Peptides against a protein of PDB entry 3T7K. Designs and how they scored, part 96

Target 1, 248 residues: chain A of PDB entry 3T7K
Amino acid sequence: KAEKILARFNELPNYDLKAVCTGCFHDGFNEVDIEILNQLGIKIFDNIKETDKLNCIFAPKILRTEKFLKSLSFEPLKFALKPEFIIDLLKQIHSKKDKLSQININLFDYEINGINESIISKTKLPTKVFERANIRCINLVNDIPGGVDTIGSVLKAHGIEKINVLRSKKCTFEDIIPNDVSKQENGGIFKYVLIVTKASQVKKFTKLINDRDKNETILIVEWNWCVESIFHLNVDFTSKKNVLYQKK

## One batch from the design tools (peptide; made by RFdiffusion4, then SolubleMPNN)

Design b2_p17_5_s3 (from b2_p17_5, 8 letters changed)
Fold by OpenDDE base, seed 3:
Structure b2_p17_5_s3 (fold): chain B 248 residues (1-248), chain A 17 residues (1-17)
Amino acid sequence: as target 1 above (248 residues)
Amino acid sequence: GEKKKAEEEKQEKLFSL
């Protein structure tokens, strides 16, 4: 059926998209439309797997969903597109009125607002954002909204190697792991990096660390610090935004 | 569809706080 529909076009584009969707297409696509998209080099996956070599995200705007955040870790993310790309494409293809010899849909016209070439270019870097920031091991409180698994999965996608989950009420100093990175000459390395949810945790962890490991560097941040770092594909250590405590 | 939508909306809300 898809072949018959596409036969009216003399030339078919190959978009070469391997995509996931977030905030759109919750009901999926029918079999014919999937086949049409496949013939145009557009493959849509339900979930993110590294083996699929995903290069595209469909979303109506910048979202803070797991899929959107992880899409910025693609190697590279080639395109971040609005769902209207697919909608308009399928609409044109299914149109019986158009004596169109070719499909006239340019994917560059459908870029998600705020995902610019500067962001896209950074996804071509050989390192992940937190790797570049010398953040390898973090401590994450167990009561984080969204859950440690989801948050941890996003952080790992962006170069965090080890996530230590802290039982915020019961943890001791010995439960806190250091960010075990070699001192690079030109980068502020924090020995202890923690993601927390409330001021009481800041007080607790700062006390525990400062009492037992004096003069060490500490970074305590909110989840939003991580999100902002991901959206910019850069960690700005000069910013105090979403930083709850820092000791250099 | 609705369940997936609700889950993503929940994520968006939780991560925006």
Scores: peptide ipSAE 0.321, ipTM 0.888, DockQ to the pose 0.909
Fold by OpenDDE base, seed 2:
Structure b2_p17_5_s3 (fold): chain B 248 residues (1-248), chain A 17 residues (1-17)
Amino acid sequence: as target 1 above (248 residues)
Amino acid sequence: GEKKKAEEEKQEKLFSL
């Protein structure tokens, strides 16, 4: 059926998109539209898997969903597009106007606001954002909103290798893992990196670390610190925003 | 559709905190 619909076009674009959707197309697509999109080089996946070599995200705007945050870890993220791209494309294809010899939809007209070439270019870097920031191992409190699995999965997508989950009420110093990174001369490496939710946790962990490992560097942040770092694909260590405690 | 939407909306709200 899709072939018959597309036969009216003399030339078909190949968009070469491997995409996921977030904040849009929750009901999916019908079989004909999926086939049409496939013939145009657009493949939409339900979930993010590294093996699929995803290069595109569809979303109405910048979102804080797991899919959106992980899309910024694609290698590279080629396009971050509004759902109107698909809507307008399918509308043009299903149009009975005889005079359309070509599909005239430009991907660049559908960019998500705030995802610019500067962000896209950083996804072409050989390293991930937290890798570049010398953050390999982190401690995460078990009571974090969104759950440790979801948050941990996002962080791993962005170059954190090890997530240590802390039982905030029961943990001791021995439960806190160091950020095991080779000392680079010019990079502020924090020996202990923690994501926490409460001021009481800051007080607890700072005391535990300072009592047992007094001279070590500590970074304690909120989840929003990670999110902002992901959205910028850069860690700004000069910013105090979302930093709860820092010892250099 | 609705379950997926609800889950994503939940994530968006939770991560905004």
Scores: peptide ipSAE 0.329, ipTM 0.890, DockQ to the pose 0.935
Fold by OpenDDE base, seed 4:
Structure b2_p17_5_s3 (fold): chain B 248 residues (1-248), chain A 17 residues (1-17)
Amino acid sequence: as target 1 above (248 residues)
Amino acid sequence: GEKKKAEEEKQEKLFSL
C-alpha cells in the first residue's frame, strides 16, 4: 500500500531519522504510515536503546519526560523536531491534489523551540554532561519522585556510571558512596554527591558525612539541578540554583 | 495510547517539581 502511495513521487527524500516520540503520537501510527515513514528514512522506535543509534526526538516542546531528557544524550542528537513535521509530511503524501513530483518539507522548519545549535553541538562531544562535570558516582534517595529506576536511567544516559540508592530512613554513613574520580587539576571534584528530596535528608546526610569525614567535599542537589544541567548540557558549579548544600 | 500519555504526563509533572 505504501509503495503505491509513494509511486506518485519521482524522488523520495531520505531523512535518515531514528527517532522516539514524547508528548505526541501516543496512539502510534497505522501500518501504512509506518511503512511510508520507513521508505522516507524515518524510523520511529517505542523505546530508547543504544543499539538503535537514535538521532532524533519528536516532541511538541521541551519536556521533562524520560525520553526527552535521554534524547539529549544521543550521539549525536541530530534533530529535535515538532510532531508537525510528521503530520505535514503524511498530509502531503496522502494528498490527492498535489501532483508534486517531490516532497517539499524541510526538517529545519520544525525544530523544537529552545533546542538550538548550541545544544545540538554539545551532543557531538565525546563525553556526557556529568562525565565532563566529574560526577561518576552519585547517591540517590529511594523516595525520589518518578522512582529510582527512571531517574537512574536518565542519569546513566548522561554519564553517571554508578547510582547508589539510599534508604533515607535507615541509611548510615557506610551506605554513602564516594564519587570516585581522579583528581583533575582544574575541576571542583565533590567526594560525595547526593540527590535528595527533602530538607531533612540534607540535615541527615550532611551530619553523617561531616561527623565521619569532616574535611570532604559535599554536593547535595535536587533533581531539578540534574534536569537543568541536562537541558544546558553543562553543569554550572557557580550556580546555587537547586543546590541544597555545598561544601568545597 | 492513553496509558502512555498518562505515564508521560505523570513524569512531566513529577519532574517539574
Scores: peptide ipSAE 0.328, ipTM 0.890, DockQ to the pose 0.911
Fold by OpenDDE base, seed 5:
Structure b2_p17_5_s3 (fold): chain B 248 residues (1-248), chain A 17 residues (1-17)
Amino acid sequence: as target 1 above (248 residues)
Amino acid sequence: GEKKKAEEEKQEKLFSL
């Protein structure tokens, strides 16, 4: 059926998109539209898998969803597009106007506001954002909103190798893992990196660490510190925003 | 569709805290 619909066009574009959707197309697509999109080089996946080599995200705007945050880890993210791209494309294709010899839709007209070329260019870097920041191992409190699995999955997508989940009420110093990174000459390496939700956790963990491992470097942040780092694809260690405790 | 939408909206809200 899709072939018959597309037969009216002399030439078909190949958009070469491997995409996921967030904040849009919750009902999915019918089989005909999926086939049409596939013929145009647009493949939409339900979930993010590294093996799929995803290069595109569809979203109405910048979102803080798991899919959106992970899309910034694509290698590279080629396009971040509004859903109107697909809507307008399918509308043109289903139009019964006889004289459409070509599909005239430019991807660049559908860019998500705030995802600029500077962000896109950073997704071409050979390293992930937290890898560049020398953050390999983190401690994450178990009571984090969104859950440790989702948060952990996002952090891993961005280069954190090991996530240690802390039972905030029961944990001891021995439960806290160090950020095991080789001393690189040019970067402030934090021995202990923690993501927490409450001021009481800051007090607890700072005491535990300072009592047992004096003079070590500590970074305690909120989840928003990670999100801001992801959205900028850069960790700014000069910013105090969303930093709850820092010892250099 | 509705379940997926609700989950994404929940994520957006929770991750904004």
Scores: peptide ipSAE 0.329, ipTM 0.890, DockQ to the pose 0.937

Design b2_p17_5_s4 (from b2_p17_5, 8 letters changed)
Fold by OpenDDE base, seed 3:
Structure b2_p17_5_s4 (fold): chain B 248 residues (1-248), chain A 17 residues (1-17)
Amino acid sequence: as target 1 above (248 residues)
Amino acid sequence: GEEKKKEEEKQEELFSL
C-alpha cells in the first residue's frame, strides 16, 4: 500500500532519521504511515537504546521529559524537529495530486525553538557534558521528584558514571561517596557532588561533610542545575543558578 | 496514547518543581 502511494513521486528523499518522540504522537502511527516513513529513511523508535544510534528527537518544544533530556546525549543529535515535519510530510504524500516530481519538505524549517546549531554541534563532542565538567560520581537523594531511576538514567546518559542514592533521613557521612576524579590542572573538581531537593538536606550534608572531611570541595545543586547544564550542553561553574551550596 | 501523555506531563511537572 505504501509503495502505491509513493509511486506518484518521481524522486523520494532519504532523511536518514532514527528518532524518538516526546510530547507528540502518543497514539503512534498506522502501519501504512510507518512504512511510508521507513521508505523515506525515517524510523521512529518507542524507546531510547544506545544500539539504535538515534540521531533525532521529535517534540513540539523543549521539554524536560526523560526522552528529550537524553536526546541531547545522542552522538550526534542531528536534528531536533517539531512534529509538524511528519504531519506536513504525510499530508503531502497522501494528497490527491496525480503526480509530483518530489516531496518538498525541508528539515531545517521544522527545528525546535531553542535547539540551535551551537547546541547540535556540542553533541558531536567526544565527551558528555558532565564528563567535561569532571563530575563522575554523584550523590542523589532518594526523595527526588521523578524518582532516582529516571533521574539517574538521564545523568548517566550525560556522562555520570556512578550514582549513589542517599536515604536522606538515615544517611551518615560514610554513605556519601566522593567524586573520584583525578585532579586536572585547569578544572575545579568538587570532591563531593550532591543533588538535593530541599534546604534541610543542604544543612545536613554540609554538616556531615564538614565535620568529617574538613576543607574539602562541595557542590550541592538542585535537579534544575543538571537540566540547565544539559540544555546548554555545558556546565557553567560561574553561575549560582540552582546551586544551593558551593565550597571551593 | 493517553497514558503516555499523562506520564510525560507528570515528568514535566515533577522536573519543574
Scores: peptide ipSAE 0.246, ipTM 0.863, DockQ to the pose 0.870
Fold by OpenDDE base, seed 2:
Structure b2_p17_5_s4 (fold): chain B 248 residues (1-248), chain A 17 residues (1-17)
Amino acid sequence: as target 1 above (248 residues)
Amino acid sequence: GEEKKKEEEKQEELFSL
């Protein structure tokens, strides 16, 4: 059926998109539209898997969903597009208008606001954002909103290798892991990196670390610090935003 | 569809905190 619909075009684009959707297309697509999209080189996946070599995200705007945050870790993210791209594409294809020589839809006209070429270009870097920031191992409190699995999955997608989950009420100094990175010449490495939710946790962990491992570097942040770092694909260590405690 | 939508909306809300 899709072939018959597309036969009215003398030339078909190949968009070469491997995409996920967030904040849109929750009901999916009908079989005919899936076939049409496939013939145009557009494949939509339900979930993010590294093996699928995803290069595109569909979303109405910048979102803080797991899928959106992970899309910024694609290698590269080629396109971040509004759902209107698919809507207009399918509308044009299903149109009964006379023989169209070609589909005239430009991907660049459907870019998500705030995802610019500067952000896209950073996804072409050989390293992930937290890798570039010398953050390899983090401590994460177990009471974090969204859950340690979701948060951990996003962080791992962005280059954090090891996530240590801290039981905030029961943890001791021995439960806190160091950030195991080699000293690079040009960047302050924090020996202890922690993501926390409460001021009481800041007080607890700073005390535990300072009592047992004096003069070490400590970074304690909120989840929003990670989110902002992901959206910028850069860690700004000069910013105090979402930093709860810093010892250099 | 609706369950997926609600789950993503919850994620958006939770990560906004």
Scores: peptide ipSAE 0.252, ipTM 0.866, DockQ to the pose 0.915
Fold by OpenDDE base, seed 4:
Structure b2_p17_5_s4 (fold): chain B 248 residues (1-248), chain A 17 residues (1-17)
Amino acid sequence: as target 1 above (248 residues)
Amino acid sequence: GEEKKKEEEKQEELFSL
C-alpha cells in the first residue's frame, strides 16, 4: 500500500532520521504511515536505546520529559523537530491533488524553538555534559520526584557513571560516595555531589560530610540544576541557580 | 496512547517542581 502511494513521486527524499517522539504522536502511526516514513528514511522508535543510533527528537516544544532530556545526549542530535514535520509530510503524500514530482518538505523549517545550532553543535562533542563538568559520581536521594530510575537514567545518558541512591532518613556518612575524579588543576572539582529535594536534606548531608570529612568540597543541587545543565549542554559553576549548598 | 501521554505529563510536572 505504501509503495502504491509513493509511486506517484519521481524521487523520494532520504531524511535519515532515527527518532523518538515526546509530547506528540501518543497514539503512534498506522502501519501504512510507518512504512511511508521508513521509505523516506524516517524511523521512529518507541524507546531510546544506544544501539539504535538515534539522531532526532520529535516534540512540540522543549519538554522536561525523560525522552527529551535524553535526546540531548544523542551522538549527535542532528535534529530536534516539531511534529508538524511528520504531519505535513504525510499530508502531502496522501494528497490526491497534484502530481507532485517531488516531496517539498524541508526539515529545517520545523526546528523546535530554543534548540538552535549552538545546542546541536555541543552534541557533537566527544564528551557528555557532566563528564565535561568533572561529575562522575553523584548521590541521589531516594525520594526524588520522578523516581531514581528515571532521573538516574537521564543522568547516566549525560555522563554520570555512578549514581548512589541515598535513603535520606537512614543514611550515614559512610553511605555518601565521593565524586572520584582525577584532580585536574583548572576545573572546580567537588568531592561530594548530591541531588536533593528538601532543605532538611541539605542540613543533614552538610553536617554528615563536614563532621567526618572536614574542609572537603561539596555541591548540593536540585534536579533543576541538572535540567538546566542539560538544556544548555553546559554546567555553569558560576551560577547559584538551583544550587542549595556549595563549598569550594 | 493516553497512558503514554499521562506518563509524559507526569514527568513534565514532576521535573518542573
Scores: peptide ipSAE 0.249, ipTM 0.865, DockQ to the pose 0.935
Fold by OpenDDE base, seed 1:
Structure b2_p17_5_s4 (fold): chain B 248 residues (1-248), chain A 17 residues (1-17)
Amino acid sequence: as target 1 above (248 residues)
Amino acid sequence: GEEKKKEEEKQEELFSL
C-alpha cells in the first residue's frame, strides 16, 4: 500500500533518520505510515539501544524525559525535530493533489527550539559531557525522584562509568566512593561527587567526608545540575546554580 | 500509548524538581 501511495512522487527524499519519540506519538503509527516513513529513510524505534545508532529525536520542545536527555548523548545527534515534521510529511503524502514532483519538507524548518547547532556540534565530540568534566564515579542517594536506575542510565549515557547508590540514612564514610580520575594538570577534579535531594544529606556527607578525608575536594549537587550540564553539553564549574556544596 | 504518555509526563515532572 505504501509503495502505491509513494508512486505518485517522481523523487523521494532519503532523510536517513533513526529516531525515538518523546512527548509525542504515544499511540505510535499505523502500518502504512511506518512503511511510508521507512521508504523515506525514517525509522522510529520504541527504545534507545546503542546498537541502533540513533541520530534523531522527535519532541514538541526540550523535555526532561529519559529519552530526551539520552538523545543528547547520541553520536552524533543529527536532528532534534518537532513532531510536525512527521505530521506535515504524512499529510503531504496522503494528499489527493496531482503528481507532486517532490516532497517539499525541509528538516531544518522543524528544529526543536533551544537545540541549536552549538549543542548539535558538541554531540560530535569524541567524549561525553561528564567525561570531559573529569567525573567518572559518582555517589547517588537512593531516594532520588525518578529512581536510581533511570537517573543512573542517563548519567551513564553521558559518560559516568560508575554510580554508587548511597542509603542516605544508613551510609557511612566507607560507603562513599572517590571519583577515580587521574590528576590532569589543568582540570578541577573533585575527589568526591555526590547527587543529593535535600540539605540534611549535604550536612551528613560533608561531615562524613571532612571528618575522615579533611583536605579533599567535594562537589555536592542536585539532579538539576546534571540536567543543565546535559542540556548545554558542558559542565560549568563557575556556576553555583544547583550546587549545594563545593570544596576546591 | 496512554501508559507511555503518563510515564513520560511523570519523568518530566520528577526530573524538573
Scores: peptide ipSAE 0.253, ipTM 0.867, DockQ to the pose 0.952

Design b2_p17_6_s1 (from b2_p17_6, 7 letters changed)
Fold by OpenDDE base, seed 5:
Structure b2_p17_6_s1 (fold): chain B 248 residues (1-248), chain A 17 residues (1-17)
Amino acid sequence: as target 1 above (248 residues)
Amino acid sequence: IVNEPLEKEEDLDIVKK
């Protein structure tokens, strides 16, 4: 059926998109539309897998979904597009107006607001954002909204290698892992990096660390610190935004 | 400390098809 629908076009574009959707198309696509999209080089996946070499995200705007945050870790993210791209494309294809010899949809007209070329260009870097920031091992409190698995998965996609989950009420100093990175000459390495949810946790962990490992470097942040770092594909250590405690 | 949780996709379905 898709072939018959597309037969009216002399030439078909190949968009070369391997995409996931977030905040849109929850009901999915019918079989014919999937076939049409496939013929145009548009493949939509339900989940993110590294093996699929995803290069595109469909979303109505910048979102704090797992998929959106992970899409910024694609290698590279080629396109971040509004769902209207698919809607307009399929509308044009299903249109019975005889005079359409060509599909006239430009990808660049459908860019997500706030995902600019600067962000896209950073996805071409050989390193991930937290890798560039010398953050390899982090401590994550177990009561984090969204759950440690989802949050951890996002952080790992962006270069965190090890996530230590802290049982906030029961943890001791021995449960806190160091950020074991080789001292690079030019970068302030924080020995302890923690993501917390409450001010009481800041007080607890700062006391535990300072009492047992005096004078070590500590970074305690909110989840929003990670999100902002992901959205910018850069860690700004000069900013105090979303930093709860910092000892250099 | 206001930790904004991860947004869930189910809650953000703006474009249904």
Scores: peptide ipSAE 0.153, ipTM 0.732, DockQ to the pose 0.846
Fold by OpenDDE base, seed 3:
Structure b2_p17_6_s1 (fold): chain B 248 residues (1-248), chain A 17 residues (1-17)
Amino acid sequence: as target 1 above (248 residues)
Amino acid sequence: IVNEPLEKEEDLDIVKK
């Protein structure tokens, strides 16, 4: 059926998209539309797997979903597109009225607002955002909204190698892991990096660290600090936004 | 502390065809 539908076109584009969807197309696609998209070089996956070499995300806007956040770790992310790309494409293909010899849909017209070429270009870098920031090992409180597994998975996708989960009420200094990175010449390295959810945790962890390991560097942030870093594919250490405590 | 949670798919305004 797809071949018959596409036979009306003299030339077919090859978009070369391997995509996931977030905040759109929750009902999926019918078999015919999937086949049409496949013939146009568009393959949509249900989940993110490294083996699939995903290069595209479909979303209506910038989202704080696991899929969206992880899409910014694709190598590279070629396109971040609005779902209207697929909608308009399929609409044109299924249209009986259009005497079009070719499909006239340009994917560049469907870019997600706020995901510009500057962001896309950073996904071509050989390193991940937190790797570039010399953040290898972090401490994550166990009461984080979204759960430590999901949050941890996002952080790992962006170059954090080790996530230590802290039982915030019961943890001691010995439970806190250092960010084990060698001092690079041009960047401040924080020995202790923590993601926390409340002010009481800031007070607790700052006390524990300062009492036992005086004069060490500490970075305590909110989840939003990580999200902003991901959205920009850059860690701005000059910004105090979403930073709860810093000791340099 | 305003910690915005991770968004879940089921809580989003889903765009349909």
Scores: peptide ipSAE 0.155, ipTM 0.731, DockQ to the pose 0.905
Fold by OpenDDE base, seed 1:
Structure b2_p17_6_s1 (fold): chain B 248 residues (1-248), chain A 17 residues (1-17)
Amino acid sequence: as target 1 above (248 residues)
Amino acid sequence: IVNEPLEKEEDLDIVKK
């Protein structure tokens, strides 16, 4: 069926997209449309797997979903596209207007607002955003919205190697892990990095650390600090936004 | 501290064909 539909076109584009969707296409695609997309070099996956070498995300806008956040860790992310790309593409293909010898849809016309070439270019870097920021080991409170597993998986996708989950009410200083990064001369390295949800946790952890390791560097942030860092594929240590406590 | 949660797929506006 798909072949017959596509036979009216003299040439078919190969978009070479390996994509996931977020905030769109919840009902998936019918068999014919999937086959059409496949013939055009568009493969849509249900889940993110590293082995699939995903290079594209479909979303209506910048989202704070697991899929969207992880898509910015693709190597590289080639395209971040609005779902209208697929909609218009399929609409054009199913159109009975005989005069279309070619599919005239440009990927670049469907870019997600706010995901510019500067962001895309950073996905070609050999390092991940938190790796570049010298953040390897973090402490994460167990009461984080979204859950430690999901949040942890996003952070790992972006270069965090070790996530220590803290039981905020019961934890002691000994439960807090250091960020095990060799001191590079020019990089702001924090010995203790913590993601917290409450002001009471800031007070608790700052006290625990300062009482036992008084001269060490501490970074305590909220989840939004991580999200902003991901969206920009850059950690701005000069910004106090979403930073709850910082000791240099 | 306003910590915006991770958005869930089920809570998002659905764009359909």
Scores: peptide ipSAE 0.154, ipTM 0.729, DockQ to the pose 0.904
Fold by OpenDDE base, seed 2:
Structure b2_p17_6_s1 (fold): chain B 248 residues (1-248), chain A 17 residues (1-17)
Amino acid sequence: as target 1 above (248 residues)
Amino acid sequence: IVNEPLEKEEDLDIVKK
């Protein structure tokens, strides 16, 4: 059926998209539309898997979904597109009125606002954002909104190797893991990195660490620090935004 | 501390075809 629909076009574009959707197309696509999209080099996946070599995200805007945050870890993210790309494409293809011998839809006209070439270019880097920041091992409080598994999965996609979950009320100093990274001469490496949800946790962990491991470097942040770092694909250590405690 | 959680797919405004 798709071949018959596409036969009216003399030339078909190859968009070369391997995509996931977030905040759009929850009902999926019918079999014919999937086949049409496949013939145009557009493959849509339900979930993110590294083996699929995903290069595209469809979303109406910048979102704080797991899929959107992880899409910024694609190698590379080639396109972040509004769902209107697919909508307009399918409309043109199904249109009986258009004597169009060619599909004239440009991907660049459907870019998500705020995902610019500067962001896209950073996804071509050989390293992940937290890897570049020398953050490999973090401590995460167990009461984090969204859950430790989802949050941890996003962080791992962005180069954090080890997520240590802290039981906020019961944890001791011995439960806190160091950020085990090789000391590079020119970069401030934090020995302890923690993501917390409450000011009481900041007080607790700073005390535990300072009492037992004096003079060590500590970074305590909220989840928004991670999100901002992901959205910019850069950790700005000069900013105090979303930093709850810092000891250099 | 304003800790904005992850957005869930089910809570988003869904763009439909």
Scores: peptide ipSAE 0.154, ipTM 0.730, DockQ to the pose 0.926

